# Peptides against a protein of PDB entry 1EBD, part 76

Target 1, 138 residues: chain A of PDB entry 1EBD
Amino acid sequence: KASYEGKVAAEAIAGHPSAVDYVAIPAVVFSDPECASVGYFEQQAKDEGIDVIAAKFPFAANGRALALNDTDGFLKLVVRKEDGVIIGAQIIGPNASDMIAELGLAIEAGMTAEDIALTIHAHPTLGEIAMEAAEVAL

## One batch from the design tools (peptide; made by RFdiffusion4, then SolubleMPNN)

Design b2_p21_3_s4 (from b2_p21_3, 10 letters changed)
Fold by OpenDDE base, seed 4:
Structure b2_p21_3_s4 (fold): chain B 138 residues (1-138), chain A 21 residues (1-21)
Amino acid sequence: as target 1 above (138 residues)
Amino acid sequence: VEKVGRVFRRLSLEEAEAIIA
């Protein structure tokens, strides 16, 4: 966040249009397991009157996580029911700090759960969990 | 992370959820 704000400030000083949208700024905790979030939490969306699907998929069901013997946690997609657009994501588990970037991109680009579900993720990878969670949301 | 003896254990899932929420 601080780095992003600094970048925006620098762009403004340089005379370039810039804006800060905190909705898509990721939050990461480099704990064990790692934690990461971007966009809406499920309850936040509900509090704002947005009908959402909370699609959750556990690392315990991910092939790569099993192979790595690191299966704690899950990925949760917060998907707007009206149009299937991903508006938030939370990850607790292996490589969460890096994996959140895919979901941040998806949110910024206005992608749907279907977009992610139909995106081929290499097998076996931790990243497949995003695809699996997206399929849950369909 | 919790220290158990001379070893640190991973956060519980509940603790992790509380931190990220």
Scores: peptide ipSAE 0.140, ipTM 0.628, DockQ to the pose 0.017
Fold by OpenDDE base, seed 2:
Order: C-alpha cells, then sequence, then structure tokens
Structure b2_p21_3_s4 (fold): chain B 138 residues (1-138), chain A 21 residues (1-21)
C-alpha cells in the first residue's frame, strides 16, 4: 500500500493524474498461516447492498497442500451474484501472500468466477484452489 | 499474537481470521 501510494504521488508530481484505488490494493500478513485479502470482504459487500456469493474452498482439499502437510485455512472468493464478477478475495493458508496476486489481477481485469474456473492451473499446485473456489461460485 | 523472528507464531484459524478481518 505504501509503495503504491508512493508511485501515485510520483506520477502526480510528474504531471500524470492518478488516484489511489484501495479496492485493488492487497493486504498481507506474513504470519503462519499467511493471510491475504484484496477487494471486498463478504460483509462489506452486504453492508453496501451488493448481493454476493461467498465461495470458500479449504486447503485441506488441495492436493499440493496435503503433500506439504500444510492444510490449514481456505480461499474465499466474493462474487457479485448479478453478473458473476469477482469483487473480493481472502486467503488464509500456505503461500497466501503470493497467491493473492492472481486474484488481484482477476479483480482489476473485471473477470468472472467462470473465467477463473475455466482457467487450467497446473497440478499439483496451491494455485488450483483458486480454480476450485471459482467452481464453487458457479 | 506473538512474533517469532520476523513472522508471527503459528496461529489458529480463528486467530488468522481475526487478523485478516
Amino acid sequence: as target 1 above (138 residues)
Amino acid sequence: VEKVGRVFRRLSLEEAEAIIA
């Protein structure tokens, strides 16, 4: 966040109008398990009157997580029910700090849960959990 | 939450959810 704000400030000084979009800024806690979030939380969306699907998939059901013996946590997608657009994501689990980038990209690009569900992820990887959660949202 | 080195100690799922919320 601080780095992003610094870039925005630098661009403004250089004569390029820009604004900070906090929706697309990830938040990461480097704990064990790692925690990461981007975009809307489920309750935030509901408080704003957005009808959402909260699609949750546990690391305990992910093959790579099982192989690593690191299965605590889950990935949650917050999907706008009206059009299937991903508006938020939360991850608690292994490699959450890096995995959140894919979902940040998806949100920035206006992707739907279907887009992610139809994207093949390598097997076995932790990243497959994003695909699995997207399928839950369908 | 207790810091060990440059990371937090192992958290319960409940503790992790509280941090991220």
Scores: peptide ipSAE 0.096, ipTM 0.631, DockQ to the pose 0.020
Fold by OpenDDE base, seed 5:
Structure b2_p21_3_s4 (fold): chain B 138 residues (1-138), chain A 21 residues (1-21)
Amino acid sequence: as target 1 above (138 residues)
Amino acid sequence: VEKVGRVFRRLSLEEAEAIIA
């Protein structure tokens, strides 16, 4: 967030068109396991009266996580029931700080759980967990 | 959460869930 806003400011100072327009701002905690979040938390959505599905998938069931012997945690997708659009995501586990970017992109683009479920992820990778969680939401 | 050097200390899953809700 800070780096992005700094870039926009620098471009404006240089006399070039620039704007900050984003829906999803990621937050990362560089712990072990790493923690990352973007968009709505499940409870936030519920508090605002949004009917959501919280689709959770554990790293313990991910092939790459098993191979790395790093299986703590999970990925959670917060999906709006009305139209299947992903409005939030949380990750606790290996590479969470980087993996959250894909989900931030999905939220910014207004993608559905089905969109991610139908997107092929390489096997075996940690990234497959996003696809698995999306399938849970269907 | 306690920071050690450039990283946070190892968390229990419970502690991690408390941070990320």
Scores: peptide ipSAE 0.134, ipTM 0.658, DockQ to the pose 0.019
Fold by OpenDDE base, seed 3:
Structure b2_p21_3_s4 (fold): chain B 138 residues (1-138), chain A 21 residues (1-21)
Amino acid sequence: as target 1 above (138 residues)
Amino acid sequence: VEKVGRVFRRLSLEEAEAIIA
């Protein structure tokens, strides 16, 4: 029930032209470190009156990043506080350009932080950072 | 910095956060 209501709300947000662009089109900068974003930025959500949680987790605490000696940056989830729906994500760090796709899919599907937190991610992988950030939002 | 055949601009974390602000 709550999940369904969240999906409906997410779809309503996607009906706004500005929101469609931010949700449907990821932005990637192929730099060192890589940068990627999809959906709302934290400040954009706040400017629109959306109460959000900005959940952040550093690559310095990710096992695979440590093994690769590539630990700069973080993953940030922008989560709507009322229902836990993910409405945005930003990544600065290793493989950000590819890893943003998981979060784009999650946003498009109207998933919650709990959905990501409860999804098993292989160990050790960079992708685990999405799960860790989702847990921060809970 | 070159990576995987590409030349990337090296960013500070501050610059990176400004891009993703």
Scores: peptide ipSAE 0.134, ipTM 0.645, DockQ to the pose 0.017

Design b2_p21_4_s1 (from b2_p21_4, 10 letters changed)
Fold by OpenDDE base, seed 1:
Structure b2_p21_4_s1 (fold): chain B 138 residues (1-138), chain A 21 residues (1-21)
Amino acid sequence: as target 1 above (138 residues)
Amino acid sequence: MEIPFDEEKYKEALEKIKALV
């Protein structure tokens, strides 16, 4: 938290792209499957010179998605390599419109992939896919 | 720092999402 806030403030003062400038506004498309995004897209981060890990986990590997017979799509985390901070997330799949809020909170708080990976999610839930994607980023 | 709602950034993000489906 404090290190991230200090870095974001320093980057903003220096006129560098701040992860915060893209973080706060969730975008949702209520299609089938649903689509949601918050923060950076992978390509957007790269275009701004941010070295990122794009960690992707499929709903086809999620126990709740299998039980619901709704396994289309994935969650993607965009993680800054230098400090492991989550700077963006995209969800295509079941309940994406609601699940994006957890990731929006994580990004706004300056949480790392490790913070999400260590967060116990209820089993079985669609939300566990955020934990699984965070583990891929470690 | 509260980031104000930016409707233009929201619209841009939606277009990027639509390109993924």
Scores: peptide ipSAE 0.024, ipTM 0.499, DockQ to the pose 0.035
Fold by OpenDDE base, seed 3:
Structure b2_p21_4_s1 (fold): chain B 138 residues (1-138), chain A 21 residues (1-21)
Amino acid sequence: as target 1 above (138 residues)
Amino acid sequence: MEIPFDEEKYKEALEKIKALV
């Protein structure tokens, strides 16, 4: 948050128009397991009157997580029902702090769950869990 | 699919994340 706000302020002072998008600002907790979030939580979207799908996929079903013996947690996508656009994501599990960046990019670009589901992820990787969660949202 | 997770641990993590946004 603060670093991004500082960048936007610096760009504005330099005469470059810039906007703060608070929806795409990631938050990370470096706990065990790691926790990461970007965009809307499911309840925040509901409180604002947005009709959403909450698609979840567990690390216990991910081939790389099984091979690492680190299968605690899940990925959650918050998808707007009207158009399938991803408006939020939460990860609790292995490599959550790095994996949240893909989902931050998807939200900034206005991507749908279909766009992620059709993106080929390398096998076996932790990143495949984003594709699997996107398939649950279809 | 029911995701096997500790709901109380999830709620605690969620509150920590919300405090960072």
Scores: peptide ipSAE 0.027, ipTM 0.563, DockQ to the pose 0.026
Fold by OpenDDE base, seed 2:
Structure b2_p21_4_s1 (fold): chain B 138 residues (1-138), chain A 21 residues (1-21)
Amino acid sequence: as target 1 above (138 residues)
Amino acid sequence: MEIPFDEEKYKEALEKIKALV
């Protein structure tokens, strides 16, 4: 966040009008396990009157997480029910700090849970958990 | 120029994420 805000401010000073869009700005905590978020939390969407599906998939069900013996946590997608568009994501678990970037891209591009569910992820990878959580949202 | 770490924002994010468990 702070890096992006600093970039937007620098661009504005350089004569390029830009706005800070907070929807696509990731937040990361380098704890053990790692924590990452982008876009809406489920409760924030509800408080704004957005009808959402909250889809969770645990790392304990991910083949790569099992092979690494690092199975704590989950991925959560926040999906708008009206059109299936992903509006938020949260990850607690291995490599959450890097994995949040895929979901940040999906939110910025206006992708649906179906778009992610139909995207082939390499097997076995931690990234498959995004596909699995998207399938739960269908 | 080092962009200062927003400690309060990271703490808030951590608490919000942990509440989803």
Scores: peptide ipSAE 0.028, ipTM 0.515, DockQ to the pose 0.030
Fold by OpenDDE base, seed 5:
Structure b2_p21_4_s1 (fold): chain B 138 residues (1-138), chain A 21 residues (1-21)
Amino acid sequence: as target 1 above (138 residues)
Amino acid sequence: MEIPFDEEKYKEALEKIKALV
């Protein structure tokens, strides 16, 4: 039980003023484990009447996390059920602060869970967990 | 140059993340 006294570090990546709502702004907590989010939480999407799939994959099933002996937490994708578009992601686990960038890009580009599932991730990497969570959403 | 950052939305997201820990 490491102390959950995570220092909030806001790295504001300069969002281009695209007329797209700030859905793809990442939020990071540098705790142990790290916590990151971009786009919708599952409950926010539900409160707005969006029918979503919440696809979750644990770091305990990731080959790189096992090799690092750092298997706490999970990745969650929030996928719009109508069209399979990724509208949110949360990561609690190793390297969450950096790994959220791929999912921020996917959300900003309007990518689907299928697009991520078909993207080749290097093996073994922590990043494979995004592909695994996307496969759960299919 | 203050980057137009939605500090309110960021703070809300951080509070939601903290509730998951």
Scores: peptide ipSAE 0.022, ipTM 0.482, DockQ to the pose 0.042

Design b2_p21_4_s2 (from b2_p21_4, 7 letters changed)
Fold by OpenDDE base, seed 2:
Structure b2_p21_4_s2 (fold): chain B 138 residues (1-138), chain A 21 residues (1-21)
Amino acid sequence: as target 1 above (138 residues)
Amino acid sequence: MTIPFDEERYAAALAEIRALV
């Protein structure tokens, strides 16, 4: 947030039209486990009248998380049911602060759960949870 | 507008984690 607002301010000073869009600004808590969010929460989408699929995949089912002995948490995708577009994501678990960047990119690009489900992630990685959660949303 | 993590959301997330174990 603050770094993005600083960039928008610098662009405005340079005479470039820039607007602060908060849709894909990540929020991170560097706790144990780490927490990260981008875009809509499931309840927020419902309160706005958006019909959503909340797809959840646990770190306890991820081969890399098991190998690290760090399996607390999950990834949640918030997918708009009408068109399959990813509108939000939450991660609680190992490396959540870095993993949220892929999902921020997906939201900014207007990607679907199918687009992520069809994207091959390296094995074994924590990033495979994004692919697995996307498959749950189909 | 992205809603940041707050104490209530974090507590709810931790409760969900504990339900997976």
Scores: peptide ipSAE 0.030, ipTM 0.594, DockQ to the pose 0.031
Fold by OpenDDE base, seed 3:
Structure b2_p21_4_s2 (fold): chain B 138 residues (1-138), chain A 21 residues (1-21)
Amino acid sequence: as target 1 above (138 residues)
Amino acid sequence: MTIPFDEERYAAALAEIRALV
């Protein structure tokens, strides 16, 4: 948040059109397990009248999480049902604080669940859980 | 000993995240 607001302020002072978009700003709690979020929560989207698919995949089904013996939690995608665009994501689990950046990029770029499902992730990695959750949304 | 992950812990974590936005 603060670093992004500082950049927007610097661009505005330089005479460049810039707006603070808070939708693509990640929030992280460094708990055990870690928690991260970007964009809409499922309930927030529903309260705004957006019809959404909440696609959830557990770390207990991820090959790297099993190999690490760290399988608590899940990834959730919030997908707009009309066009398949990802509008939010939440991660509770191993490496959530770093893994949220991929989903922040996807939301900022206006990507679909299909775009992530078709992106090749290295095997075995924790990052594959984004692909698996995207496949659940199709 | 880690506290097992449950839906109550998930709801608490989401409340903390929502307060950071």
Scores: peptide ipSAE 0.033, ipTM 0.592, DockQ to the pose 0.023
Fold by OpenDDE base, seed 5:
Structure b2_p21_4_s2 (fold): chain B 138 residues (1-138), chain A 21 residues (1-21)
Amino acid sequence: as target 1 above (138 residues)
Amino acid sequence: MTIPFDEERYAAALAEIRALV
């Protein structure tokens, strides 16, 4: 918390995107498949001159999605290359509307892809896809 | 209030899903 508040303050002073700006407001569409987004899209970050990694992992490779026979879609993390910080996430697929909250928390906490990759998720769960996408960003 | 997806961004995401099949 204190280290994050210090980083956000330093980034805000430098004119960089800070999590205090409306970046961590989730957007949800209750379609089939569901769509959810928080923070930056990859192209939006590029248009603002942020060098990013877009790490994508498909639900077709998730053990829980396979067991549910609901494998359409993916999770995408938008990771700033300079420091590995997650600045955006998109989910299209099963339970996207609820799973986006974890990634919103990660963005608001200034977490890195490494922090998510090292977070143990229960097996098998849909939530493991966040960990798998974070591993792709390393 | 659901903040709507940008329709262009949603269409791009759907196109990416279809490319995984």
Scores: peptide ipSAE 0.028, ipTM 0.577, DockQ to the pose 0.027
Fold by OpenDDE base, seed 4:
Structure b2_p21_4_s2 (fold): chain B 138 residues (1-138), chain A 21 residues (1-21)
Amino acid sequence: as target 1 above (138 residues)
Amino acid sequence: MTIPFDEERYAAALAEIRALV
């Protein structure tokens, strides 16, 4: 299972047709800071002719990140301008590897930036950065 | 098994982080 999923994911990241029809396959790098991505990168969407908003919010403005003294990085949402649908997300910073799952779910469900912005996140949490980035996209 | 970032995309992301610090 995991080796096949890893191959399919590597093929999808490489732009090959996946045998598994996932809209969004997460990529994670357990670096310091952690890096995670799901769906489109901003430039990739532009290269495909998708008109996008890249909404970026820094961990330096997140109350939980400040309280943890771990404020390096940002969350970026890639939002399709036509309908506000989230088509990609990148997180670099604390807990990026776990936080990407919310955005993966949002992309797979066809959610908008408004859907995330209107979702109550617990205060103070790192997860609030998704809400804050979604508000930037409105 | 981690799915690595594309090296160019990862380098760009790290450059953006470094510009925030």
Scores: peptide ipSAE 0.028, ipTM 0.579, DockQ to the pose 0.031

Design b2_p21_4_s3 (from b2_p21_4, 8 letters changed)
Fold by OpenDDE base, seed 4:
Structure b2_p21_4_s3 (fold): chain B 138 residues (1-138), chain A 21 residues (1-21)
Amino acid sequence: as target 1 above (138 residues)
Amino acid sequence: MSIPFDEERYRKAMAEIKALV
């Protein structure tokens, strides 16, 4: 049921046919900490009248980040409240430039926060923070 | 269905990322 509704929602966000969906184009800053974003920012979604949940999880609570002694920053998911579809993500922290790709894929596929929360991530990894932020959005 | 490259949106996104730090 959710997969059919996600396809219709992806088609609604998908304003015009071109070769590249720019909703899912990542912006990356290779700073320390790294910064990455894909899809909507929380305020952008609100300005467009989209009712969203902004789920935030800190790297300070991630087991791999603790083991690396690199715990600065967070992951933020921007989730549409109506259907739980992920419409944006921001990462500030270790490996943000690579980690944004999972969330870019999730947005392009019209996945929900539940889909990410139910996806088994390897333990301990930085990538588990996506699952943790998705659980916050439920 | 895919949107064309919006340089203004990209610049805005970069500014918003910087404001989160």
Scores: peptide ipSAE 0.125, ipTM 0.689, DockQ to the pose 0.035; fails the geometry check
Fold by OpenDDE base, seed 1:
Structure b2_p21_4_s3 (fold): chain B 138 residues (1-138), chain A 21 residues (1-21)
Amino acid sequence: as target 1 above (138 residues)
Amino acid sequence: MSIPFDEERYRKAMAEIKALV
C-alpha cells in the first residue's frame, strides 16, 4: 500500500501519466459466458513498457463452478513484477459481472497478489478463483 | 478525485474482452 501510493504520487509529480488514474473503471459484457475487465490488459501493460506476470486460473478447477456445472472460462490477473501489485484483471465465466468488483477494489487500493492470496475466501465460492489466480502470480 | 468515465477506454476494453473469447 504505502509504496504504491508513494510511486503514484511520484509519477504524478514527475508528469508521467499515472497508470493508476484510469485503471478501475470496470467494463462488463453480459454475454454467455459473462466477460468483465478492470485495469490493464496484459498486452496494454506490455505496450506501456510495464513488466507483468499474467496469472490465469480456470473455472474448471473451482469447486463452486463445478457444483453449478458452469466451468467455462477463467480469471486472469495482470501483476506488475517489480512490486507484485495487481494492475488489471479479466474474468470470463460465471458471475464475472459481480466478481470484478473485488478486483476493482484491490486495484484501487494498490493491493498485491500476495494480499489477495492471503485473503480468506468463503468456501465453496466463485470468488475463491481470485485467490487461486493470485497464488499463481507468486 | 472521481475518475471521469473514459468512453474510448471502455470501447477499447470491450474490444479486448471480445478478443479473449
Scores: peptide ipSAE 0.133, ipTM 0.690, DockQ to the pose 0.034
Fold by OpenDDE base, seed 2:
Structure b2_p21_4_s3 (fold): chain B 138 residues (1-138), chain A 21 residues (1-21)
Amino acid sequence: as target 1 above (138 residues)
Amino acid sequence: MSIPFDEERYRKAMAEIKALV
């Protein structure tokens, strides 16, 4: 029962003033483990009638997380089935607050799960979990 | 000009993240 005394710092990345596309605005909870989200949640996408794949990969299977003895949680990708485009991501685990930025960039750029799966991540890193979750979505 | 923070969306996202834990 971690005390949720996480001060919510909403850092709004200033995008262009003509439409605040809130889809790419990250939400972060500085708890132990950390929690982060960008774009759609799986249920939100379903409620909007978007057919999605939810790909989940656990930190317990990540080599860097094992080496750090910090293996709680997972990364989840929300991928649109029609075209494989990533429309959301959630991370619960080590360094989630910083790792969400890669996925925010991928969503804003309109990247696919294949694009991330083909992106070489340094080994061993926590960031490899994004590649592993993208491979699950293929 | 600070982009207006969508407090409602943020609150919803926080609730959904908490439901994953």
Scores: peptide ipSAE 0.140, ipTM 0.687, DockQ to the pose 0.041
Fold by OpenDDE base, seed 5:
Structure b2_p21_4_s3 (fold): chain B 138 residues (1-138), chain A 21 residues (1-21)
Amino acid sequence: as target 1 above (138 residues)
Amino acid sequence: MSIPFDEERYRKAMAEIKALV
């Protein structure tokens, strides 16, 4: 039972000045487990009247997380129902600070959950959890 | 020009992440 008493060190990567899409600015908390977010949270999207699917996949079901014996947490995708576009992502778990970059790219590019679900991820990797969460959104 | 860091949005995101743990 990892004590969630990790010192929250929070870093944000200032993106390059190409269009202030504050939606794609990652927020990272270096804790045990790590926490990362980019784009909308599910509740923020709902408060703005966006109809969303919140697709969640646990690290306890990821083959690499099992092999590392680090299975705490989950990935959540926030997907707009109208068109399947990914508008937000949250990761709580191993390597969340680095893994959020793929999802930040997907949001900035206007990718769908289907685009991520069809993207081949190496096996076994922690990154497969993004694909698995995208499949849950379909 | 460095895009001014939106400290308010960042603080809000941190609060929401913490609520998920």
Scores: peptide ipSAE 0.150, ipTM 0.701, DockQ to the pose 0.043

Design b2_p21_4_s4 (from b2_p21_4, 9 letters changed)
Fold by OpenDDE base, seed 2:
Structure b2_p21_4_s4 (fold): chain B 138 residues (1-138), chain A 21 residues (1-21)
Amino acid sequence: as target 1 above (138 residues)
Amino acid sequence: MEIPFDKERYEKAMAQIKALV
């Protein structure tokens, strides 16, 4: 397990929603590397009795992360097994604070891992890691 | 009506993120 000796610069979440729906509210830790989360954590889903697949893809396997020499961390998808719907995502790594927004949109829209896996991402980008993690969940 | 900030949920989420590192 990599010990992330990151300085936390700031902590944030999204503003106030118009409805009581915390499912798509992101949380961000502005550390080095950055950390972000939206929706369910794997253990949280399990504690609520949701059967989930946790799909993890490392930045060390992402072409853009390699080119940037910034390969610490991973993306994790939390996918409900019953229907393949994405219910949570966590990112530790480069640009996590911005990349979490795509996954927040996917969760809010009720998208599946298949929907993300079939979405063409530009090459080479950090965003491809979402597609790669979705493919792992299939 | 603006939904008030759920401080407990925020703190829990932050703790859970930190547990992944």
Scores: peptide ipSAE 0.398, ipTM 0.811, DockQ to the pose 0.045
Fold by OpenDDE base, seed 1:
Structure b2_p21_4_s4 (fold): chain B 138 residues (1-138), chain A 21 residues (1-21)
Amino acid sequence: as target 1 above (138 residues)
Amino acid sequence: MEIPFDKERYEKAMAQIKALV
């Protein structure tokens, strides 16, 4: 595990307008590097008896992260094995606080890893890492 | 109505995020 020496600037978790999915409330740590989470953690899903794939892709392999010289961290997808549905995501790295919104939308909509893998992301962007992590989950 | 802030959920999420770094 990389030791991240991060300065915490702020901590936030959004409220949700609908009564149905506490799971899709994003949690964000405005640190350097940023940290974000939405939905299930891998261990939480396992503790609830959900069989999951944890797909991880590093920012060190993302073209935009390389261009920005900000390659610390990774994106992690938590995918339910039964149907390929994304049930959680964590991001440690550049722009994690904003990038978590795409994955929050995917979880709310009940999208699969295949849906994200087939979504064309603008090139080069940090957001392409979601597509790359989804491909790992296939 | 927005779901009120769940402090327990927040603290649990924060602990788990911190375990990933």
Scores: peptide ipSAE 0.419, ipTM 0.822, DockQ to the pose 0.045
Fold by OpenDDE base, seed 3:
Structure b2_p21_4_s4 (fold): chain B 138 residues (1-138), chain A 21 residues (1-21)
Amino acid sequence: as target 1 above (138 residues)
Amino acid sequence: MEIPFDKERYEKAMAQIKALV
């Protein structure tokens, strides 16, 4: 277990007075490092009988994170094994609160890990970690 | 349709995020 040293500074989720798919509502913990989640957690999916792949990629292997000297944490994709559809994502690390939006869009659109793996991300960026985690799920 | 805030879901999600740390 990576030991994350940080205080929870603020907690938030999106909320709108419109019909929203609750599966796509992000939750964010504004700590150091930041924590974000959208869709299913791995254990939640398992408890509901969904067979999933949990694909994890560390910020320590991301070129932008290395350049920023901020390499704590990881991105995790929760991918349904039957069809490769992304049903959840968690990020602990730099810019997690903003980066979760890409994955929220992917879940809302019913995208697969392959769709993310084939999406060109600018180099070097923190966002490349989504592509790298998607490749782990293939 | 207006969807009311699901506080129970929020609290569960936060607990699960904290379990990943």
Scores: peptide ipSAE 0.445, ipTM 0.834, DockQ to the pose 0.045
Fold by OpenDDE base, seed 4:
Structure b2_p21_4_s4 (fold): chain B 138 residues (1-138), chain A 21 residues (1-21)
Amino acid sequence: as target 1 above (138 residues)
Amino acid sequence: MEIPFDKERYEKAMAQIKALV
């Protein structure tokens, strides 16, 4: 299967952001695997002096990804250590372009990793990886 | 209220995503 260096099919971000905070604008690369990001990158947060937890969970451990034979990549949460607030997320993997929206909402709403960890995700789904990564951040 | 597209933010995000590969 294609490495993380998959061909870019298209590049996009939210075209019509309603929030004034540019941090909540997702960026998506429609590659194989897809890549998506919203909010802070870990190093960006560190460079700004934010103490963060970077929690990763691999698609290789996700039941739906296994069933689909599409296990390349991971979800990464960037969580502010002081209060557990999610300030960024990156996804490399199946359905990253759609899955980033949950994390964009979480960031916009000022949610914590605990909020995501306690949110019931349908089983088995790719989206459960957000919950799993949130549990790693606790 | 919708805000204008921030190309600089987009390009920075894309560069950082690519660094995760």
Scores: peptide ipSAE 0.428, ipTM 0.827, DockQ to the pose 0.046

